# Peptides against a protein of PDB entry 5OOQ, part 114

Target 1, 227 residues: chain A of PDB entry 5OOQ
Amino acid sequence: YREDVRQVVTHPANALSFLQPGRLVEISVNGKDNYGWGAVVDFAKRINKRNPSAVYTDHESYIVNVVVNTMYIDSPVNLLKPFNPTLPEGIRPAEEGEKSICAVIPITLDSIKSIGNLRLYMPKDIRASGQKETVGKSLREVNRRFPDGIPVLDPVKNMKIEDEDFLKLMKKIDVLNTKLSSNPLTNSMRLEELYGKYSRKHDLHEDMKQLKRKISESQAVIQLDDL

## One batch from the design tools (peptide; made by RFdiffusion4, then SolubleMPNN)

Design b2_p19_7_s1 (from b2_p19_7, 8 letters changed)
Fold by OpenDDE base, seed 3:
Structure b2_p19_7_s1 (fold): chain B 227 residues (1-227), chain A 19 residues (1-19)
Amino acid sequence: as target 1 above (227 residues)
Amino acid sequence: MLPYREYSDEELEKLLKEA
């Protein structure tokens, strides 16, 4: 059930509205590499320049760049490619007793375990020298301030996920009050139907974003011509 | 000064309406 909740929460139609710069997200890559809480830098729709006809799943259709402070120090971070969520071999979080560094990694929505109700004040240029480390210090401070865990967004109250099937799922989880790993909706027709509802919302959101971008670009061109 | 902020429910609702 928890995985079902995660799938709904991390769907683009729900998650993207909360992935502002500095938003804290809990990161697990490939279900095994736990980086802990990181800070969102930005996100973009995944584009395959080599294969423009490539179709990604909803959860893999966006790339989210995040700052983590748990990268293993000897990880080949120089091999990281922007907007490529397929991480090079050796990119992993530090284990107990290992030293860690700050890094920006590209992840998919599927690598988000939780979305926090905290937002860091981010530097203007995260790629500048020392800026990642500043974010790293902020992450440490947050962890210090919230020893019982960073507050997670409420899917219903905060994210306004009000689908009837989702609400039923949440109720079941609440009743069971157990860390259920069961995924009754996985591979069910019902999950596909649920995603179908989000698809419409997602399409509208993307259309609006594209329109805003076009307007901004047109205004920028006008300003350049007036100079 | 705290390097972070927490959003209220109202602020989050506003964010959703503006998105």
Scores: peptide ipSAE 0.327, ipTM 0.861, DockQ to the pose 0.487
Fold by OpenDDE base, seed 4:
Structure b2_p19_7_s1 (fold): chain B 227 residues (1-227), chain A 19 residues (1-19)
Amino acid sequence: as target 1 above (227 residues)
Amino acid sequence: MLPYREYSDEELEKLLKEA
């Protein structure tokens, strides 16, 4: 059930409206590399320069650049390419006892485990020397202040996902909390139906993307210098 | 001052309505 919810939440029609600069997202790459909570830098529609006609799934059709502070120190971060979600071999989070560094990683929507209800103030130029580390310090502070976990956006109340089938899914999860490890709706007709609905809504998102971004950016965020 | 902000439900709703 959790995976079913995640698929709906991370669909472009729902997720992109909340991926403003500084938005905290929980990152799991390929379902195995857990980077923890990172901060969104920006996102863009995925473009394949080698094959402009390449078709991606909805969850792989956008690239989100995120700052993480859990990159393994000996990872080949110099091989990272902006907006290329195919990560080089050796790019991984630090394990227990290993040292970590800050890095900007391009990920797909499918690599988002959760979208937080927190937003960092982001430097104007994250690529400038020392800026990633500043964000990394902020991430550490957030984690310190939220030992029980960063608050996650409510899919219904906050993200306004009001599809009837989704609401039924949520109700079923509430009733079957003991069986959350099962994904009975995975590969179900219901999930396919939900995806079909959101795919149609996705077209509207592209048209509204610029407006949503401007509105979000205009909202007051706490400056890092005002700490 | 905190390096982050938390959005209220009302603020999030406003964000979505203005978009």
Scores: peptide ipSAE 0.279, ipTM 0.847, DockQ to the pose 0.420
Fold by OpenDDE base, seed 1:
Structure b2_p19_7_s1 (fold): chain B 227 residues (1-227), chain A 19 residues (1-19)
Amino acid sequence: as target 1 above (227 residues)
Amino acid sequence: MLPYREYSDEELEKLLKEA
């Protein structure tokens, strides 16, 4: 269900209003390459100049430029193309024991794991020499100050996602979390409770998938009406 | 409950000024 919540949060209708310059976002590319927290530079509608008729999913329809400070030092950063979220081979975060550098990478909304409630002050020209490193220093300082993790926006309170079905799902998640915390798996009913929790989690997952579909369909209709 | 931490605007501003 966490992935389903992420899909709703990172939908353009919800996310774009919070992708101001300097907004902190947690980045995971292709579900494998974790860059950690980066800072938003800007975003733009994805346009395919070679194929103007290309249709992108909602989560792939925008390009977000972000500064990361975890790029592997030997990554071919010179091959990065502005506004191309298809990253060259070898572009990856530094692993343990490897050196990292600061880089600006283009990502899609689907590569956003979380949106933080922190917003850095950004230099006017991030592409100027030394500016991305300045942002990198700020990112390091933020991480130092928040050892327990950078605060994430509340989808309801902060992002104002007030869809009735979404609110219902969030309430269900809260109930599940409360039950998990109150009933340690100490008793013989452990298996039944586990299965019950799994069943409820599965139900939430399916409900969220349906909600995501409805949201996407509604947005598609709105876009068609605006065109 | 989602594993998030809420901070006041004042706390956020202070953090950003000190960074």
Scores: peptide ipSAE 0.163, ipTM 0.716, DockQ to the pose 0.129
Fold by OpenDDE base, seed 2:
Structure b2_p19_7_s1 (fold): chain B 227 residues (1-227), chain A 19 residues (1-19)
Amino acid sequence: as target 1 above (227 residues)
Amino acid sequence: MLPYREYSDEELEKLLKEA
């Protein structure tokens, strides 16, 4: 059930509206590499230059760049490619007793475990010398101030996920937290129905984003003509 | 100065409307 909720929360139709620069997200890559809480730099739709016709799943269709402060110090961070979520071998979080460094890593939405209700003040140029370390200090301060955990966005109240089937799922989880009665098979079928509804919302979000870009570009051209 | 901000429910609703 937690995974089912995560799938809905991290769907582009829901998650993208909350991935502003500085938004805290909990990161787990490939289900084993836990980087803890990181800060969003930016996100973009995934584009494969070698295969423009490549079709990605919804959860793999966007790349989110995040600052983490838990990267193993001897990881080959120089091999990281911007907007390539396929991480080089050896890129991993520091284990207990190992030293860590700050790094910007590209991840998919599927690597987001949770979305926090905190947003860091981000430097204008995160790639400039020392800026990642500044964010790393901020992350440490946040962790110090929230020893019981960073507050997570409420999917219903904060993210406004109002789908009836999702609300039923949440109610079931609440009931199961009191009585474990959930049938995983019934939940999987409901998730497919939910994804069909989210697809329409996603299309609208992309259309709005494209429209905003066109407006901004048109305004920039007008400003250039006025100069 | 705190390096972070927590959003109220109202502020989050505004973000959704602007998105």
Scores: peptide ipSAE 0.352, ipTM 0.874, DockQ to the pose 0.492

Design b2_p19_7_s2 (from b2_p19_7, 7 letters changed)
Fold by OpenDDE base, seed 5:
Structure b2_p19_7_s2 (fold): chain B 227 residues (1-227), chain A 19 residues (1-19)
Amino acid sequence: as target 1 above (227 residues)
Amino acid sequence: MLPYREYTQEELDKLLEEA
């Protein structure tokens, strides 16, 4: 169920309007590399210069650059290329007991686990010396201030996802959360069907044009100097 | 567990002030 909700939430038609600079996002790359909460720098449509005819899924069609403060210190961060979500070998989050550094990593929408209801005021030039570390410090402070977890955007109330099938899904999840769900597999299949219906109803190209114009303001904004 | 957690702006402000 969580994955199905994630698929809808992270769809370009929904997510992009909430990926403003400084937006907090929870990052999991390849379903294994958990970087925790990072801050959005920017995003762009994925373009393959070597293969212009490359077709990407909706969730892989955009690249989001994010600042993380959990990069393993010995990761080959110098090999990172902006807007290339194919991460070099050795790029990984620090494990327990390992030292971490701040880095900007390019991720796909599929690597977003959650979108936070918080936005940091980002430096104008994140690549300037010390700016990533400043954001990293702010991320640590945010995590300190929210020991129970960073607030996640409500798909309905905050993101204004009003698709009837999605609303039904959310209601079902609420019911299932109250009732220990006996059949997670059946529920997942239904969610996939709902997502499939949702995806078919939206023209990604048209939605993108509209979304670029309708970037929603964050409900909670935190200045970096206030952290 | 719900995929999201709601906070009012007031709750957020309080949490930020306590930090």
Scores: peptide ipSAE 0.029, ipTM 0.651, DockQ to the pose 0.092
Fold by OpenDDE base, seed 3:
Structure b2_p19_7_s2 (fold): chain B 227 residues (1-227), chain A 19 residues (1-19)
Amino acid sequence: as target 1 above (227 residues)
Amino acid sequence: MLPYREYTQEELDKLLEEA
């Protein structure tokens, strides 16, 4: 059920409007490389110049550039290619006892574990010398301020996901968490239907333009301008 | 646990002030 919620939350139709510069996102690449909380730089529709007819899944159809402060220091960060979510071998988070550095990595929506209800003030030029490290310091400060964890966006209250099937899913999860009713309702069939609603042949390109406009106008619930 | 945490604005403000 948690994965089901994640799939809905990270779907382009829901997530993109909340991926403003500085938005905190929790990052897990390939289900194994946990970078922790990073900050969104920008996003773009994934384009394959070599194969323009390439069709990506919805969750892989956008590339999100994020600043992380947990990159292993000896990772080959010089091999990172902007807007290429296929990370070079050796790109990984630092393990316990290892040193970390700040890096900008391109990820897919599928690599977002959660979207935070917090935005950092982002430097205008994140690629400039020292700017990633500034964001890295801010990330450390945020983690210090939220020892119990960074607040996550509420899919319903904050993200305004009002789909009936999703609401039912959320209710089921709540019931399961509260140990009130044991009836595992078969959630699997409804998720496909739910995704089908999002996959309606909307020209994702036009949707992206509209979303970008909405993003520019939207504010996060919490902004830390002084970080 | 739910994939999100519910925080009141008061709770959020408190968390920010305690930092």
Scores: peptide ipSAE 0.014, ipTM 0.434, DockQ to the pose 0.078
Fold by OpenDDE base, seed 1:
Structure b2_p19_7_s2 (fold): chain B 227 residues (1-227), chain A 19 residues (1-19)
Amino acid sequence: as target 1 above (227 residues)
Amino acid sequence: MLPYREYTQEELDKLLEEA
């Protein structure tokens, strides 16, 4: 269910309006490289100059430039190509005991775990000397101030996602959480199993896939009308 | 449970200024 919610939240139709400069986003690249919270610089539609006919999935169709402060110090950051979300080998977050640096990395929407309900003040020229480090300091300060985690945008209340199927999904999740909260000790370990059972019972995964398709179709129609 | 916290941007900005 969390992944299903993430898929809806990070869909271009929903996410792009909240990717203003300075927006905090939680970043995970390829499901492995967790950079933590970063700050959005900008975004652009992904264009393949070599293959203009390339079709990207919705979640891979945009490039988001993000400042992170968790880049491994010995990462080949000089090999980063602007607007290329395919990161060079060796680009990774620092592990425990390793030193980190600030970097601007291009990511896809699929690399966003969550969108924060906070925006940092962003320098006009993030590529100027020292500017990314300034943002990095701000990120550290934010993390210090929110030890229990940076506040995440509510998909319904903040993002105004009003799709009926999505609302039904959210209600189901809420009901499950309420039921799980009644047995706190057993629930933390079995949460994934319970979500799995519930998902299978109510076919929520299929519902979400259908919703994703509807969203994609609607976007395709809008794009066709705007062309 | 998704840790959704409802804060206004103004509230968040104040929290950031006070810290």
Scores: peptide ipSAE 0.023, ipTM 0.550, DockQ to the pose 0.125; fails the geometry check
Fold by OpenDDE base, seed 2:
Structure b2_p19_7_s2 (fold): chain B 227 residues (1-227), chain A 19 residues (1-19)
Amino acid sequence: as target 1 above (227 residues)
Amino acid sequence: MLPYREYTQEELDKLLEEA
């Protein structure tokens, strides 16, 4: 069911309107390489110049450029090609104990695990020197502020997915979650999580507001320095 | 799986407008 939800959420008809610059997305490439949360730079329809007749699946038909701060430092990032989601060999996230750097990587919609309900202020020219690192710092700060995870867009409430079959799926998931929550242990944990989230919601929103302001201020300073 | 945090649209809009 989770994969089914992901397929619907990441479908172009639903996802593209939420892939604005700075949108946070959780990235998993090839089901193995987890980069964590990154920030959207831009997206474009996938075009194969060598084979214009190439047909891609819906989830592979668009390329999303994202800033990640988890790229392995010795990855051959110089071999990355804009809007080419076929990543060179050796492009991978840093493992435990390895150093990471910021990079812009092209991914398909299929590599999006989750779409966050947050947007970073994005520099106008992310390719300019130091700009990726600025976004990287912002990503670290966001992760620090959200130790329990970055808020994910609600497919129905936020994304306004009104497909009847999808709504039925969501209802089924809700029922299952309710049944699982009927287990005292699961309920206690869920209640604690929900309560913790609810109790910290106001504080979290204020923290997010402050963070956004700081990010915006930091970016404004950088933009002034780049002018 | 990151839990869906239900933010009200107003809360979201406020967060987005202040960004």
Scores: peptide ipSAE 0.022, ipTM 0.605, DockQ to the pose 0.045

Design b2_p19_7_s3 (from b2_p19_7, 6 letters changed)
Fold by OpenDDE base, seed 1:
Structure b2_p19_7_s3 (fold): chain B 227 residues (1-227), chain A 19 residues (1-19)
Amino acid sequence: as target 1 above (227 residues)
Amino acid sequence: LLPYREYTQEELDKLLEEA
């Protein structure tokens, strides 16, 4: 169900009106290259100059230019072509222990995992020296301020997606979440309260931490199986 | 599950200015 929601949210009819300069978007390229949250520079309709008759899917029909601050430092960023979402080999996010730099990358709508409910102030000329680094600093600050995650646009309340089938999907997800939350979360909160009371009385702090982890893992598995 | 947080852009902008 999560992928179904993503497909609807990232469809041009819904997404483009929320891809203003500075809009935060969570980026994943080819299902494996997670750049994290970036900031939209602009977007344009994808045009194939070599094959004007090329038909793209809806999710591949636009190019979104995004500033990321997680580009691997040794990535061949000089080979990036404006308005070409087919990234050169070696363009990837930095892994743990690697240094990162700021870069502007062209992506498709299909590479958007989520659209944030935040916009950054964007420099007028992002390609000018030092401007992308300024945005990169802002991105770091945003991530620092939202340790629990950057707020995501609500498809119904914020994006005003009123498709009947989509609303049914959202209701199903809500019901599942409620059912999933009612049994394990109520149990986890009760367990947290119970273990909190026990921890205060019996120094069970470590047991509580382990139990919270197990509950969280169990909930994640259930959500993955049901969504 | 999309982590929906309901913040207005104005609220978010204020949070960003105060930090």
Scores: peptide ipSAE 0.127, ipTM 0.713, DockQ to the pose 0.099; fails the geometry check
Fold by OpenDDE base, seed 5:
Structure b2_p19_7_s3 (fold): chain B 227 residues (1-227), chain A 19 residues (1-19)
Amino acid sequence: as target 1 above (227 residues)
Amino acid sequence: LLPYREYTQEELDKLLEEA
């Protein structure tokens, strides 16, 4: 069900209006490389100069440039080509214990895991020296302020997705989440240890649900100044 | 409010202009 929601949310008809400069997005490239939360620089329609008749899927038809602060320091970032979502070999997020740097990477809509309900103030020239690092600092500050996770846009309340099948899907998910939260087994100590690791993810999910509720009630994108 | 379906590039461009 989560993948079904993601497919709808990341469809151009729904996502593009929320990909303003500074919009936070959670990035997973090809389902393998998790860069975490990054900030949108811009987006453009994908154009194949060599084959203008190339047909892309809806989720591959746009390129989104994003600032990430989790790029492995020894990644060949100089080989990155603007508007080419096929990343060179060796371009990857830093693993545990590795140093990371800030980079701008081109991704497809299909590489967006989540769209946040926050926007960073973006420098006018992100390619200028030190500007990516400024955004990287802001990303770290946002993560510090939201230890329970960055608030995600509500597809219905915030994104105004009114597709009937999607609404049915959301209702099913809500019912399942309610049933899981009401399960008496969640009160057992062993679930506190397993959910101690997962309840930081699941309390993140319930806290994200409550935060999503509070943020959805405001119907406003929170814009953060460069911190 | 757009239903989830495949959109042509022309339809997407129109939506971007209206947004």
Scores: peptide ipSAE 0.006, ipTM 0.337, DockQ to the pose 0.034; fails the geometry check
Fold by OpenDDE base, seed 4:
Structure b2_p19_7_s3 (fold): chain B 227 residues (1-227), chain A 19 residues (1-19)
Amino acid sequence: as target 1 above (227 residues)
Amino acid sequence: LLPYREYTQEELDKLLEEA
């Protein structure tokens, strides 16, 4: 059920409008490499220059560049290619007892575990010397201040996901969390139906989201000036 | 938006409420 919610939340139709620069996201690459909370730099539609006709799943169709402060120090970060979510071998988070560094990594939407309800003020040029480290310090400070975890966006209250099937899913999760064993198999079928609805709406939502993104970016800039 | 400065927990809570 948590995965079903994650799939809906991280769908382009829902997630992209909340992936403004500085948005905190919890990162798990390939479901194995947990980088913890990082900060969004930017995102772009995934383009394969070698195969322009390449079709990606909705969750793999966008690349999100994120600053993480948990990259293993001996990772071959020099081999990272901008907007290439296929990470080189050896790119991994630091384990316990290992030293970490700050890095910008390209991830897919599928690698987003959670979207935080916090947004950092990002440097104008994150690639400039020392800027990633500044963000890294801010991430450490945020983690220090939220020892119980960074607040996650509420899919309904914050993200305004009002799809009836999604709301039903959320209600089912609430019931299941109260230890009523509902059959896991019945939930997977409903996820496919939900995905089908989002996939069909994606084209329309992409246009709407580009607009919402522009509006949200404008609002974020306005809020920065008002602060 | 959180500027890159130290924020108190109260400031963070206010920012969360406004978001």
Scores: peptide ipSAE 0.024, ipTM 0.633, DockQ to the pose 0.172; fails the geometry check
Fold by OpenDDE base, seed 3:
Structure b2_p19_7_s3 (fold): chain B 227 residues (1-227), chain A 19 residues (1-19)
Amino acid sequence: as target 1 above (227 residues)
Amino acid sequence: LLPYREYTQEELDKLLEEA
């Protein structure tokens, strides 16, 4: 059920409007490489110049550039290509006892574990010398301030996901978490239906253009610089 | 646990003010 919620939350129709510069996101690449909380730089629709007819899944159809402060120091970060989510071999988070550095990595929406209810001030030129490290310091400060974990966006209250099937899913999860008896949901079939609804309701291409405009004007619920 | 924390905006504001 948690994965089901994640799939809905990270769907472009829901997630993109919350991927403003500085938005905190929890990152897990390929389900194994946990970078922890990073900060969004920007996002773009995934375009394959070599194969313009390439079709990506919804969760792989956008590339999100994120600053992480947990990159292993000896990772071949010079091999990172902007907007290429296929990370070079050796790109990984630092393990316990290893040194880490700040890096900007391109990820897919599928690599977002959670979206935080917090934004950092994002430098205008994140690739300028020292700017990633500044964001890295801010990330450390946030983690210090929230030892019990960074607040996550509420899918219903904050993200305004009002799909009936999703609400039912959330209710079932709540019931399960409280150890109350509930009937099992056939979640897999309903998720496909949910995605079908998103695809039918939203022209993601046009939505992206509109969202980019809105994102530039939008504020996060909570900003670190306002603290 | 739910994948998100249930915070009202007011609660979130308080948490941030206390931080």
Scores: peptide ipSAE 0.089, ipTM 0.709, DockQ to the pose 0.081

